# Ledger of designs, part 94: peptides against a protein of PDB entry 1ZZD

Target 1, 109 residues: chain A of PDB entry 1ZZD
Amino acid sequence: FQVVNPYLLRDLVDLGIWDEGMKQYLITQNGSIQGLPNVPQELKDLYKTVWEISQKTIINMAADRSVYIDQSHSLNLFLRAPTMGKLTSMHFYGWKKGLKTGMYYLRTQ

## One batch from the design tools (peptide; made by RFdiffusion4, then SolubleMPNN)

Design b2_p22_4_s2 (from b2_p22_4, 10 letters changed)
Fold by OpenDDE base, seed 5:
Structure b2_p22_4_s2 (fold): chain B 109 residues (1-109), chain A 22 residues (1-22)
Amino acid sequence: as target 1 above (109 residues)
Amino acid sequence: SAEEEKLKKLEEIMNKYIDTAY
């Protein structure tokens, strides 16, 4: 079962680093961005904690999967909480904390 | 370019799903 984080994808697009190479890298790394030199460390730290997504968002994004994911592969995030509800709460909490601490991105679009 | 349009579309899709996730 694949879990796609919409915030991660947004941030990669905002940084202007989303391309076919990035896509293949993420597939090989099971969704991890920790090894990418062109990603801000603060963003990497955020997504160490924010490694979850709601089932609703996964289903919604699956409809448009061809836009950001190779059809033969899936971009996966791992679940590490007992319930999806708790995972979702942790995801949004981590996201909010990142923004509140002054997380800035260079928007290219 | 086609790639730029794809990125723009991706942003729109992501923003939509972020909004609905709240």
Scores: peptide ipSAE 0.010, ipTM 0.248, DockQ to the pose 0.023
Fold by OpenDDE base, seed 3:
Structure b2_p22_4_s2 (fold): chain B 109 residues (1-109), chain A 22 residues (1-22)
Amino acid sequence: as target 1 above (109 residues)
Amino acid sequence: SAEEEKLKKLEEIMNKYIDTAY
Protein backbone atom coordinates (compact mmCIF):
# COMPACT_ATOMS: atom_id res chain seq x y z
CA PHE B 1 0.00 0.00 0.00
CA GLN B 2 1.36 3.37 -1.05
CA VAL B 3 0.01 6.91 -1.11
CA VAL B 4 1.35 9.61 -3.39
CA ASN B 5 1.68 13.07 -1.86
CA PRO B 6 -1.25 15.04 -3.23
CA TYR B 7 0.75 18.27 -3.44
CA LEU B 8 3.43 16.69 -5.57
CA LEU B 9 0.77 15.12 -7.73
CA ARG B 10 -0.88 18.50 -8.19
CA ASP B 11 2.35 20.18 -9.22
CA LEU B 12 3.20 17.49 -11.74
CA VAL B 13 -0.32 17.54 -13.15
CA ASP B 14 -0.09 21.30 -13.54
CA LEU B 15 3.08 20.79 -15.54
CA GLY B 16 1.23 18.32 -17.74
CA ILE B 17 3.78 15.56 -17.20
CA TRP B 18 1.98 13.31 -14.74
CA ASP B 19 1.10 9.83 -15.94
CA GLU B 20 1.61 6.22 -14.91
CA GLY B 21 5.10 6.28 -16.33
CA MET B 22 6.01 9.27 -14.21
CA LYS B 23 4.62 7.55 -11.15
CA GLN B 24 6.76 4.50 -11.75
CA TYR B 25 9.80 6.69 -12.37
CA LEU B 26 9.37 8.45 -9.04
CA ILE B 27 9.02 5.13 -7.26
CA THR B 28 12.23 3.82 -8.77
CA GLN B 29 14.02 7.08 -7.90
CA ASN B 30 12.71 7.08 -4.34
CA GLY B 31 10.74 10.23 -4.98
CA SER B 32 13.52 12.28 -6.52
CA ILE B 33 12.62 14.67 -9.32
CA GLN B 34 16.14 16.02 -9.70
CA GLY B 35 16.81 13.96 -12.79
CA LEU B 36 13.68 14.94 -14.69
CA PRO B 37 14.43 17.16 -17.68
CA ASN B 38 10.87 18.41 -18.03
CA VAL B 39 10.72 19.86 -14.52
CA PRO B 40 11.73 23.49 -13.99
CA GLN B 41 14.81 24.04 -11.86
CA GLU B 42 12.80 26.23 -9.52
CA LEU B 43 10.56 23.30 -8.68
CA LYS B 44 13.55 21.02 -8.18
CA ASP B 45 15.04 23.52 -5.76
CA LEU B 46 11.76 23.78 -3.91
CA TYR B 47 11.47 20.05 -3.36
CA LYS B 48 15.11 19.77 -2.41
CA THR B 49 14.71 22.40 0.28
CA VAL B 50 11.52 20.83 1.57
CA TRP B 51 13.27 17.48 1.72
CA GLU B 52 15.85 18.76 4.18
CA ILE B 53 13.19 20.18 6.45
CA SER B 54 11.07 17.09 6.18
CA GLN B 55 13.94 14.85 7.18
CA LYS B 56 14.21 16.50 10.57
CA THR B 57 10.48 16.24 11.07
CA ILE B 58 10.43 12.59 10.10
CA ILE B 59 13.25 11.82 12.50
CA ASN B 60 11.34 13.46 15.30
CA MET B 61 8.24 11.52 14.40
CA ALA B 62 10.19 8.28 14.40
CA ALA B 63 10.76 8.72 18.11
CA ASP B 64 7.38 7.14 18.79
CA ARG B 65 8.45 4.14 16.66
CA SER B 66 5.47 4.41 14.35
CA VAL B 67 7.29 6.10 11.49
CA TYR B 68 10.38 4.87 9.66
CA ILE B 69 12.62 6.44 7.06
CA ASP B 70 13.25 4.11 4.15
CA GLN B 71 16.35 5.74 2.72
CA SER B 72 18.35 8.78 3.72
CA HIS B 73 17.66 10.62 0.48
CA SER B 74 14.10 9.50 -0.05
CA LEU B 75 10.90 10.92 1.30
CA ASN B 76 9.24 7.56 1.66
CA LEU B 77 7.60 6.96 5.00
CA PHE B 78 6.67 3.62 6.45
CA LEU B 79 4.16 3.21 9.23
CA ARG B 80 4.09 0.16 11.45
CA ALA B 81 0.37 0.20 12.10
CA PRO B 82 -1.16 2.73 9.76
CA THR B 83 -4.76 3.60 9.26
CA MET B 84 -6.00 5.67 6.39
CA GLY B 85 -6.88 8.41 8.82
CA LYS B 86 -3.41 8.40 10.30
CA LEU B 87 -1.78 8.57 6.88
CA THR B 88 -3.95 11.50 5.90
CA SER B 89 -3.25 13.24 9.18
CA MET B 90 0.48 12.92 8.68
CA HIS B 91 0.25 14.56 5.28
CA PHE B 92 -1.82 17.36 6.65
CA TYR B 93 0.42 17.79 9.67
CA GLY B 94 3.42 18.15 7.42
CA TRP B 95 1.58 20.66 5.30
CA LYS B 96 0.48 22.60 8.34
CA LYS B 97 4.07 22.80 9.54
CA GLY B 98 5.29 24.05 6.17
CA LEU B 99 6.20 20.72 4.57
CA LYS B 100 3.74 21.06 1.73
CA THR B 101 5.61 19.06 -0.89
CA GLY B 102 8.34 17.36 1.10
CA MET B 103 6.77 13.95 1.58
CA TYR B 104 6.57 12.04 -1.69
CA TYR B 105 5.19 8.66 -0.68
CA LEU B 106 3.75 6.98 2.37
CA ARG B 107 4.03 3.24 2.51
CA THR B 108 2.70 0.63 4.90
CA GLN B 109 4.65 -2.27 6.33
CA SER A 1 -13.16 32.96 -2.56
CA ALA A 2 -15.10 29.74 -2.81
CA GLU A 3 -11.87 27.81 -3.10
CA GLU A 4 -10.50 29.39 0.04
CA GLU A 5 -13.65 28.46 1.90
CA LYS A 6 -13.37 24.87 0.79
CA LEU A 7 -9.77 24.78 1.95
CA LYS A 8 -10.76 26.17 5.32
CA LYS A 9 -13.40 23.50 5.75
CA LEU A 10 -10.91 20.84 4.80
CA GLU A 11 -8.47 22.15 7.38
CA GLU A 12 -11.12 21.93 10.06
CA ILE A 13 -11.85 18.34 9.19
CA MET A 14 -8.19 17.41 9.05
CA ASN A 15 -7.50 19.05 12.39
CA LYS A 16 -9.98 16.66 13.91
CA TYR A 17 -8.08 13.72 12.50
CA ILE A 18 -4.76 15.10 13.73
CA ASP A 19 -6.14 15.48 17.22
CA THR A 20 -7.20 11.85 17.22
CA ALA A 21 -4.03 10.52 15.64
CA TYR A 22 -1.50 12.32 17.83
Scores: peptide ipSAE 0.013, ipTM 0.195, DockQ to the pose 0.109
Fold by OpenDDE base, seed 2:
Structure b2_p22_4_s2 (fold): chain B 109 residues (1-109), chain A 22 residues (1-22)
Amino acid sequence: as target 1 above (109 residues)
Amino acid sequence: SAEEEKLKKLEEIMNKYIDTAY
C-alpha cells in the first residue's frame, strides 16, 4: 500500500517519464525519486521533504487526485472525500471481489 | 476492451460501496 503525491505524479507526467516502469520503481522505492537519473535535481530537492509526509497526510492534501499503488494494472476510482479509511475499504473490497493487484487513480469530486 | 469494461464496473461498485459505508 503506497500513495503517490499528486503533484509528484503531475510533474513526472509533465516530464514524459511516467509509465509502468516508473510506477513499479516508486513502489520499490517507497515513493522516493532520489535515485532517478532522468529527474531534474530541483524536483528531487522539492520532494525530499514531501517523502517524509505520511500517506494519510498525502491523501488529505490531495486537492485533485491521488494515486494508490498496489501493482501494475490500473483502476480509476472517484472519491468525494478520500481518507485512509476509504482507501483501506477499497483495498479490501477489491480483494474480496478478486482484484488482487492494481493501481488506483483516486480523483476527488 | 473487455478488461477495461470490467474495471469500470468494479469502479462503480466500489464507489457505491464506499458511499454507503462512509
Scores: peptide ipSAE 0.019, ipTM 0.235, DockQ to the pose 0.035
Fold by OpenDDE base, seed 4:
Structure b2_p22_4_s2 (fold): chain B 109 residues (1-109), chain A 22 residues (1-22)
Amino acid sequence: as target 1 above (109 residues)
Amino acid sequence: SAEEEKLKKLEEIMNKYIDTAY
């Protein structure tokens, strides 16, 4: 279960390049757009700051089937400095939003 | 109840920490 960055999704839609092919590409690239030749460089630079995105927003988008990538693994979450409180809140919020999985793969910077 | 209190505590934690990535 991998989630597309909600802001990235918006921008890709605005560029008119979002489709199932793009979704599959993002799966193989673990959500990275750095290798896409048809994406403006300024957009690539912007999304190097993915660690600043609200986890609440990410989880909200994860609950929407139109924006997630279904895999056999748990949701990937990005945290710069995870604490017990943050982990608990994410688990609870995800549960409350009806996510399929209660397990998360934590990525730290 | 104990369950209700637990839920309330979790909601408080959520409100404090879920909005930030770090």
Scores: peptide ipSAE 0.016, ipTM 0.253, DockQ to the pose 0.587

Design b2_p22_4_s3 (from b2_p22_4, 9 letters changed)
Fold by OpenDDE base, seed 3:
Structure b2_p22_4_s3 (fold): chain B 109 residues (1-109), chain A 22 residues (1-22)
Amino acid sequence: as target 1 above (109 residues)
Amino acid sequence: MEKEEELKKLEEIMNKYIDEAY
């Protein structure tokens, strides 16, 4: 099960390129738009896949969003090579940053 | 306030996608 980035979804809709074909493409590409020729490069740079950025960045982004959302939201973390120590560190890091919820979906590569 | 409303709209869009995919 994949969760789509809502900001990416909005921007694709705004570009007028969102359709069933695009949806299937994103599913097969694990959310990556890097290979799409009809997407501006600036958007490609903005929307890197979760595999292309540090997990700390993901947690920071989630914490920032939590400032504006009253109800709890799920945090999805994606790890290439998770270790018990790394998972523990991420858990405490998220807690320290004031996330309203812990990890709900953990996916590994 | 404005950002919160924007995020809620995005959540609605995402939920529609999830309902179709799940």
Scores: peptide ipSAE 0.012, ipTM 0.241, DockQ to the pose 0.021
Fold by OpenDDE base, seed 4:
Structure b2_p22_4_s3 (fold): chain B 109 residues (1-109), chain A 22 residues (1-22)
Amino acid sequence: as target 1 above (109 residues)
Amino acid sequence: MEKEEELKKLEEIMNKYIDEAY
């Protein structure tokens, strides 16, 4: 079960490119619009899926949130193709960014 | 001092590794 982001839907409608074909495309692509040539890059940047956001950015966001809480929340990372090296780097980076809790959830696509 | 230097070296290596991983 997949649901298209309502704001993305709005913007695609505004662009005049929304139709059933586009809907099926998004479903097939798990919500990604990165491969669409007729979509402005700015919109692609805005609507990157969790799989398309750099893990470094995810860690940064987690660390930033942790600044406002006493105890760091669990880090949840989503990786398309995780490697042991990348996982190790993420752990170290998280440590450097002051995350008290290591990677709790690892999800792979 | 020796431990600190080792830690700094390790950090540098890991920083490079992180840059390559992302």
Scores: peptide ipSAE 0.014, ipTM 0.252, DockQ to the pose 0.362
Fold by OpenDDE base, seed 1:
Structure b2_p22_4_s3 (fold): chain B 109 residues (1-109), chain A 22 residues (1-22)
Amino acid sequence: as target 1 above (109 residues)
Amino acid sequence: MEKEEELKKLEEIMNKYIDEAY
């Protein structure tokens, strides 16, 4: 089982498309929303998984994030089997929304 | 305060999701 990006979950709920079917879809698609018709392209770009973007892009995102995130807010999550793609997208989206969030993952398996 | 509340909401949603999945 993979953990859904909490920011993505919020946005899907806001779009009114979150349901059990969507949940199962994300599980089968390894968190990818690229095939969802009712999701704006901007959101698809923000929530690309590690296999959907280059490592260079990930590094660039991390560099930008390091400059602007000040850890003024924290988010503690219990995550199982977190991937670099998921973590990066979570941090990046938080940064883009001005949350300046440091994320703590208290449980990883 | 608003941002903090949003983060707490996301945390609750995510943890609930994990608990339901496992």
Scores: peptide ipSAE 0.008, ipTM 0.205, DockQ to the pose 0.024
Fold by OpenDDE base, seed 5:
Structure b2_p22_4_s3 (fold): chain B 109 residues (1-109), chain A 22 residues (1-22)
Amino acid sequence: as target 1 above (109 residues)
Amino acid sequence: MEKEEELKKLEEIMNKYIDEAY
């Protein structure tokens, strides 16, 4: 089970460092970017809390399907007055609900 | 073209769940 945060994906794409190697790294690190040398510290700090939530999600939904985003395009998500707290909650509750009702895997062809 | 269409579908799904969460 693995959930890729869509905002993390967007940020990595914007940095121009998203590729197959990056995807595999995130999978092996359970979504953590703390060990990536090409990621700014500011971004690492931003996703510390998100990483913790992601770990909870993985634990709670270990038997559920994983959602992978294998694409070089940035995602366009619409949020209502997004804050860091809301983004964290969105990742937790939105993904939890989404995985219960469906799974999507986007592949690069 | 196919990738773009798939991306749009994914975005719609994600936005739906975001709206339901908030």
Scores: peptide ipSAE 0.012, ipTM 0.206, DockQ to the pose 0.042; fails the geometry check

Design b2_p22_4_s4 (from b2_p22_4, 9 letters changed)
Fold by OpenDDE base, seed 1:
Structure b2_p22_4_s4 (fold): chain B 109 residues (1-109), chain A 22 residues (1-22)
Amino acid sequence: as target 1 above (109 residues)
Amino acid sequence: SAFEELLKKLEEIMNKYIDEAY
């Protein structure tokens, strides 16, 4: 099932508000933090532009922060113009970086 | 779709060989 964006996970952990309740909320909301009252507006604005984040950077962050995920979760990828080549490259890059869950949720713009 | 099927096959390959790679 869907997992939290790695950057978002980092930021929520840094804010000290990451917990099981938060995780379940984000799953229900498909990763949206717009409805969270304890999240700074700056972060909400930032994650409105999730499509601007480099997928490689996302994968790196996922690998670094995977210890904060208590279950095997697939990485969510956001692509504006996905091609098979690009998807393959990202997939194997994640694989090489140790993300054994793979890609569950692909979003296109 | 055909594209989804390709992704599925990619997942299968990854799952099969990842333990051998690490």
Scores: peptide ipSAE 0.016, ipTM 0.285, DockQ to the pose 0.043; fails the geometry check
Fold by OpenDDE base, seed 2:
Structure b2_p22_4_s4 (fold): chain B 109 residues (1-109), chain A 22 residues (1-22)
Amino acid sequence: as target 1 above (109 residues)
Amino acid sequence: SAFEELLKKLEEIMNKYIDEAY
């Protein structure tokens, strides 16, 4: 089942915008608040879902981390609607960033 | 090697699509 992030819930309540309509909106949006005009951008940035983080950023993070971690660690990516083109691009980008291993696990929404 | 050169060429081709992918 879908659960609202308790900290997000708190912040929305503090903003005074939490209501049944907001709850239903979040359910339909899979927890995303990016489309809400009455939510501060800082909160939107803070509560980005795994689907809202660019794969490029994930690869960058993985590449940076891989310098200091065991090579046995794997790269995990999350995509809403992956295409072969996107996957290939990510592969080459990861390679360019110096990742020693390919993509290990892919999740799709 | 020839294989590495091929990969480089493929990388060059794909580079223009990276911005679209992310």
Scores: peptide ipSAE 0.021, ipTM 0.330, DockQ to the pose 0.509
Fold by OpenDDE base, seed 3:
Structure b2_p22_4_s4 (fold): chain B 109 residues (1-109), chain A 22 residues (1-22)
Amino acid sequence: as target 1 above (109 residues)
Amino acid sequence: SAFEELLKKLEEIMNKYIDEAY
């Protein structure tokens, strides 16, 4: 894994956007909603305009386990043919259920 | 914040498809 700069996390906190939801969101799929066909374009544009960050930064943050804080709750997913939509839905389901790790194990069969 | 509102709306949309994920 890659270590994320702790000051980056601090800056996200200062921006008021760092919470459990934000953490979970960044863990999956480069933290982008641009590839979701079921999301209105208006929301995609809003995301890009307000809080777009580099893909490299998002990937690094997702790879750093230090951002997880608590891994006591995890979701194991087994999918035959995962799609972006399904993965995102499962991610938000885990978020809604209060899981500390959005996706602990993802297996494709 | 605007970002929080975005996530909220996204969650609402994704909730419609949760059953399809399983």
Scores: peptide ipSAE 0.020, ipTM 0.291, DockQ to the pose 0.128
Fold by OpenDDE base, seed 5:
Structure b2_p22_4_s4 (fold): chain B 109 residues (1-109), chain A 22 residues (1-22)
Amino acid sequence: as target 1 above (109 residues)
Amino acid sequence: SAFEELLKKLEEIMNKYIDEAY
């Protein structure tokens, strides 16, 4: 899957460093920004704790920032202990928010 | 996986409705 973290997308846009080159870099690095020299260390540290972020908030950010991402790419979802019920609920929540994506990319810790 | 297959089915349904809306 080619995926971009919605929170990361927001922060990179706010920093003014989001472009196609950045997008391709993130895809090849599986979403990691640890190797980027132009990203503040505070931001790198923040995204080491991505598993603690609310999934509902992630979906909201994805909907808000959908204009900046290719609709053919997958949305990242992070779950420590996924269940069928949880996945279904998250999916329909995204549906209600108008996310137009082909597939969610599920990550488990 | 079973989870992925469920999501795939749900996405198919979702995409039909989205395509109708736009």
Scores: peptide ipSAE 0.016, ipTM 0.279, DockQ to the pose 0.040

Design b2_p22_5_s1 (from b2_p22_5, 8 letters changed)
Fold by OpenDDE base, seed 3:
Structure b2_p22_5_s1 (fold): chain B 109 residues (1-109), chain A 22 residues (1-22)
Amino acid sequence: as target 1 above (109 residues)
Amino acid sequence: DEEKEEEEWEKKELEELKKFLE
């Protein structure tokens, strides 16, 4: 799984606070930086918003299965018993794709 | 038409997502 958001990684590197300890922290916190004292509030707010948008996207994907009719069983496997790692990966992947291409993930909150 | 194209694109995206999560 991609546990760490690549954009978050970039921003943490830019702040000069990225290291192995930070990596392990993010893994433990499922990508959340809200509890980090050395991160600017503006950055926390940014990635809080990203998390919220991604959660809404997952809910929408579960609610509207018509688009995924050919993949319904596979989607159900991911949604029925999701691990935190899988959820994190889905959130960040969806966000990345949405920001780059304007796909389904950005069309509905 | 346009809606069908969007659905096909979304299906493709889902397939890529599956590979990513496996």
Scores: peptide ipSAE 0.008, ipTM 0.243, DockQ to the pose 0.035
Fold by OpenDDE base, seed 2:
Structure b2_p22_5_s1 (fold): chain B 109 residues (1-109), chain A 22 residues (1-22)
Amino acid sequence: as target 1 above (109 residues)
Amino acid sequence: DEEKEEEEWEKKELEELKKFLE
């Protein structure tokens, strides 16, 4: 089961902080790195999970129709350069389409 | 160029989304 975003995994490895302990931590935290003191803030911002966004913010963003773009475009954006913004866009598209699994956890081909 | 237009649109979309995430 993929609990950790593959790009996040890569970045954690590049930082030299990936180990079995980190893996177990992320599993228990549902992929969130927000509570890790040894992770740069920029990385935390980049990989902020949808669940860590306020409900109000999610609703406001969902109200913006520009968020709902074609799935293929959302996927392409994710594959090229995954960012919080891109992942959020993908999530909102999935939300509108009633997808049970968040687009955040998609594997790259 | 259609590709350039799409990239510009994507950029604008991301900028709008970032405002909500801040």
Scores: peptide ipSAE 0.014, ipTM 0.263, DockQ to the pose 0.033
Fold by OpenDDE base, seed 1:
Structure b2_p22_5_s1 (fold): chain B 109 residues (1-109), chain A 22 residues (1-22)
Amino acid sequence: as target 1 above (109 residues)
Amino acid sequence: DEEKEEEEWEKKELEELKKFLE
């Protein structure tokens, strides 16, 4: 599956910071650049928006799936005071646990 | 029915989350 957004890849290459180490880092961070000190904040903000869109898309897909939830599939959402960081984390957790296995769990961090 | 109750809960929570993301 695609972890790195193709446009993000382009921007990282343009910054001259793309290498194998960066690739592995992004894999471990599920494509997030928020923790990178050598990335301009404006890019972080840009791709924060991208992640927000992705999160929304994932939730929409999960919503569609929820119509057919049975005993073998479940969706548990625990969202009280979500932040962008929390949503991002839940996004990838849900992707990893939910979309791949058919079970979606969103828990507050 | 516990299963139906859970499904209703899940749908409700999902709808609330969707509203937040909009």
Scores: peptide ipSAE 0.006, ipTM 0.204, DockQ to the pose 0.046
Fold by OpenDDE base, seed 5:
Structure b2_p22_5_s1 (fold): chain B 109 residues (1-109), chain A 22 residues (1-22)
Amino acid sequence: as target 1 above (109 residues)
Amino acid sequence: DEEKEEEEWEKKELEELKKFLE
């Protein structure tokens, strides 16, 4: 599923640029606003997606309990045969689990 | 307590991941 930060949504509405086209754009870009010319750079810097944050930063945030990762058994399975692909998938899984509440859902699974 | 055990496992896994990313 894909979600949008509720504060990002608010800011886009305040800018008067939120519409169906913007929604579809975000869906195709997995929530990224970095490519939008009509969005202030300040907002781009403030709102980064999982794809726009270094994997190391994500892990550090998780270690500091800022990003929630549950299901330790699943983590063990990934690390039994660690590859960059599996680690990336695990990062995204943990990130999604931590962000599943209090978010604006573009679409759910 | 299962929750406490899970937290300890998560910490261990995160440390291993950090080493991989270094």
Scores: peptide ipSAE 0.008, ipTM 0.252, DockQ to the pose 0.046

Design b2_p22_5_s2 (from b2_p22_5, 9 letters changed)
Fold by OpenDDE base, seed 5:
Structure b2_p22_5_s2 (fold): chain B 109 residues (1-109), chain A 22 residues (1-22)
Amino acid sequence: as target 1 above (109 residues)
Amino acid sequence: DEEEEEEKFEKELLEELEKLLK
């Protein structure tokens, strides 16, 4: 089961468009933002290549909440079994967005 | 404090994700 990742949720909040209507829309669209008129095309293009996270993984993250912040590094989310593709997508997102401060969630095996 | 604000934001973000998955 593919769900909206934390980066997307953050971006929607930053855009000021996160609400109950948006939540229901994402549910019906299986997490896709491609049809949203109030989302910049740059963001849509970005999330075409960003990997999805399983429902179980996101719930585990919410329950654990083992997060630390690094003010000098990009925002990163590390899962138990990251692939090269997933790592590349995460780092590319940080680079593309030009993040100057970072928050890390590291889930080890 | 910037770090405190970001930590609070992360907590809220995770809570919203959890609600989304219900």
Scores: peptide ipSAE 0.009, ipTM 0.248, DockQ to the pose 0.023
Fold by OpenDDE base, seed 1:
Structure b2_p22_5_s2 (fold): chain B 109 residues (1-109), chain A 22 residues (1-22)
Amino acid sequence: as target 1 above (109 residues)
Amino acid sequence: DEEEEEEKFEKELLEELEKLLK
């Protein structure tokens, strides 16, 4: 699975560089934006730290989920367990604070 | 119909998630 920080998604959309190609790139790079030439360095530095924090949280919660955006939703969440409420709320908070479109949530059994 | 169902689902989801934020 892969988790993309909702704040990162917001910023990528704000930069106007989010597309299907970007999504595939992030998948291959495990969410890292460090190799993107059209992203400001200050943003790379910021999300290096943010990404590390998010990964630690995910590891601690043993969470298995996927977060991305598509044409109709700014944030799509795919979660496997209802016990991930805390992390889910964090993603929702990020969506509410930074993203301007709807949120799609899918829980898998 | 599909769009309407998605909107309904999103509304319900948002309400649930808002409760988790508290």
Scores: peptide ipSAE 0.016, ipTM 0.266, DockQ to the pose 0.081
Fold by OpenDDE base, seed 3:
Structure b2_p22_5_s2 (fold): chain B 109 residues (1-109), chain A 22 residues (1-22)
Amino acid sequence: as target 1 above (109 residues)
Amino acid sequence: DEEEEEEKFEKELLEELEKLLK
């Protein structure tokens, strides 16, 4: 099964657009929200940047302790059964956590 | 030590992530 990124879920819930249809849409689009007309562009840009960073950068952000500990077991589910959708979710998760805490890390390295 | 166990888990998780994201 594909696990929905909790940070993306939170953002969609805050917008009031989360439902079963949205969940199915995300599954078919491998986590992409770029095609959704009712999502603010700034949020699209936030998640769009995940595709523009190197894998090395993603790994470095994942190395930040705050990225792991809070939901490490949830993230571990992606590793046990890797799929394109789960890998995408991991990227979004890492980036979202990285913007909150890892941006400091990126500026200091 | 709970903190030590968390660090061990993080290390293992990071190694698995590196393999998948290679």
Scores: peptide ipSAE 0.009, ipTM 0.230, DockQ to the pose 0.033
Fold by OpenDDE base, seed 4:
Structure b2_p22_5_s2 (fold): chain B 109 residues (1-109), chain A 22 residues (1-22)
Amino acid sequence: as target 1 above (109 residues)
Amino acid sequence: DEEEEEEKFEKELLEELEKLLK
């Protein structure tokens, strides 16, 4: 369990996209909105996390990504991958529909 | 049905994520 940034919460509410599914998604992504397809880029630029900044270094030095990637940040670490847009959309959609079992299985990888 | 479609979706998502995590 993690607490969502209250200012981010406000902005997501103003956009009309805040719901329980969004909340669960953000918790699993450690508060990151970078991969969400329905969030304006300007808002993504505003709410960068310390983790996302450090991920640039982690990506460059990780020979075996499975060793360095926390399961909760799997999508965030691969945001630079060409296929990540689709995966993020699917992940978000799954969480909105309550498909939490998939994330559970992901954590076991 | 809806349940089968959700299971299919979950499986496909998991498979794609597993590829990235290896």
Scores: peptide ipSAE 0.016, ipTM 0.320, DockQ to the pose 0.052

Design b2_p22_5_s3 (from b2_p22_5, 8 letters changed)
Fold by OpenDDE base, seed 3:
Formats: sequence, structure tokens, C-alpha cells
Structure b2_p22_5_s3 (fold): chain B 109 residues (1-109), chain A 22 residues (1-22)
Amino acid sequence: as target 1 above (109 residues)
Amino acid sequence: KEEKEEEEWEKEELKKLEEELK
């Protein structure tokens, strides 16, 4: 269960804008691409982090066990929550709540 | 200090994802 959305990373690579500078930018921005001028608005709308959604949505995601789904279920989660932004937000939410250890433990199954 | 630790952790995770996409 990764903190960073792998589809976002792939899309940035496909755009040809992924490099060390972009990587560092994402890290300092906690995964947000909202401030990037060279990213299409469509992707910005699609990929929102936990900091870019309402507190109500965050609470709802916290109640959803999907935040505890391992990497093998990432695609299935995508189907249930068709927005990459929601998926990304859940990942980051889990990370910020200190669920890193728990997520890794689930992957060992 | 905590922010830097989180940043380092995120760097490692990004690196793992990059390797998975190759």
C-alpha cells in the first residue's frame, strides 16, 4: 500500500515531465500537483491529495476500510472509487495517520 | 524535524514506485 498514487506517477512519466526536480517538488508538496503549470487541468482535477478535499470526505474515507487495503487490491479499489484523487487521498490519509506499518503488514499476506 | 522525516519516507516510497513502473 503506497502513499503515492502509482497512476499519477505513470501519467507524469507519460507526459514526459517526470524527473528528479518533479520528484522533489511532489515530496515537498505532499503529493500535490495543483501548482504545476505544465500539468493539464484534467490531471489536477483527477489527482487530489488528502489536503485538497473536504474534511467531510476525509472522515468518510477514514471510516472506509479501503484505506487498509493492500497493494493487491489497489486496482479493485480504483473500480469502487473511480476517481484517482480519492484513491490518492486515502493513501495519503493513511500515511499521515501513521498507518504505514499496518499497511506494510497487510502486504505480507 | 518531523516534516523532514516524512519527506525522507516519501522519497523512499516514490523510489519504490518508480522501480515498479520500469
Scores: peptide ipSAE 0.032, ipTM 0.373, DockQ to the pose 0.029
Fold by OpenDDE base, seed 1:
Structure b2_p22_5_s3 (fold): chain B 109 residues (1-109), chain A 22 residues (1-22)
Amino acid sequence: as target 1 above (109 residues)
Amino acid sequence: KEEKEEEEWEKEELKKLEEELK
């Protein structure tokens, strides 16, 4: 399955700002567009919301003392959550990136 | 090493998506 957010790519192409420089930037920023000056705030808010939802879910699972979360568990969580089908892929992408960050901080506690 | 492998994977997936958008 795709880990890269296809909706983000589409939106950047539609804006006419997609190029090799943008691609490299996104890779180094783990898919975040928050720091891009040429992206409308509306899109930043949209993808920020996806990220926030994923992080909230991770926090809830951490509170339940779930020690290990793999890709399968991440997918199962999204299937159980009330989500729009169109946003499922976006949530999954956000979850994966959020999980990596969350696991790093949990190890240091 | 894992980070570099992940970056290469992401580049390949992005390339596939770009081709689908054409």
Scores: peptide ipSAE 0.034, ipTM 0.499, DockQ to the pose 0.021; fails the geometry check
Fold by OpenDDE base, seed 2:
Structure b2_p22_5_s3 (fold): chain B 109 residues (1-109), chain A 22 residues (1-22)
Amino acid sequence: as target 1 above (109 residues)
Amino acid sequence: KEEKEEEEWEKEELKKLEEELK
């Protein structure tokens, strides 16, 4: 699973907002910074997680009715906080499909 | 239990990254 982007960590340090609270927040958010009000939108766009990319793709596919799977199930994974196991599976799948390079992530499988 | 172990692992790895970036 994806935990933290090392380049994101650098940028957060450069912004002077990296601390223990931020660390715990990122852990609980599986590396996502999308909910942070004090982070520039540019950084949020740059550092989308594999999970966020995958979910966006699923949502877009559902919106144009191009999906061939149960749309409700896919959306439920987005709406409900997924388990670590589900996140691991999705992140690994997204990585293997080339959605994002593993080079930029602190991850395990 | 598994999630807690993974969280502990990622905290340790994150600490290593922090030290590397300083």
Scores: peptide ipSAE 0.030, ipTM 0.464, DockQ to the pose 0.023
Fold by OpenDDE base, seed 5:
Structure b2_p22_5_s3 (fold): chain B 109 residues (1-109), chain A 22 residues (1-22)
Amino acid sequence: as target 1 above (109 residues)
Amino acid sequence: KEEKEEEEWEKEELKKLEEELK
């Protein structure tokens, strides 16, 4: 399952590096920007995908069930959604919820 | 097959987001 964060797209546009090449890169990389040299590290940290989160961060975030519940619910909804359009919307929603909570915990570590 | 369909829908969503940012 692929997710491109809409806030990431905004930030890439603000950086002036958004183009067709960047679009194709994100699609092929499942939304990951970790390999891009012209993206500030702060943004890379902010927009880590669920599988790019360090084990330490995952363990620290496990104390708050809401993070894992959101991920589990988004995955479950994704598997049960009747249309691809609905799948995409629910996937984006679940991802946004997970990232917001994750950043909150990163600031408190 | 499913991966290809996901990529096509991702492209459509990106187009919508691009229009929103204009």
Scores: peptide ipSAE 0.029, ipTM 0.468, DockQ to the pose 0.024

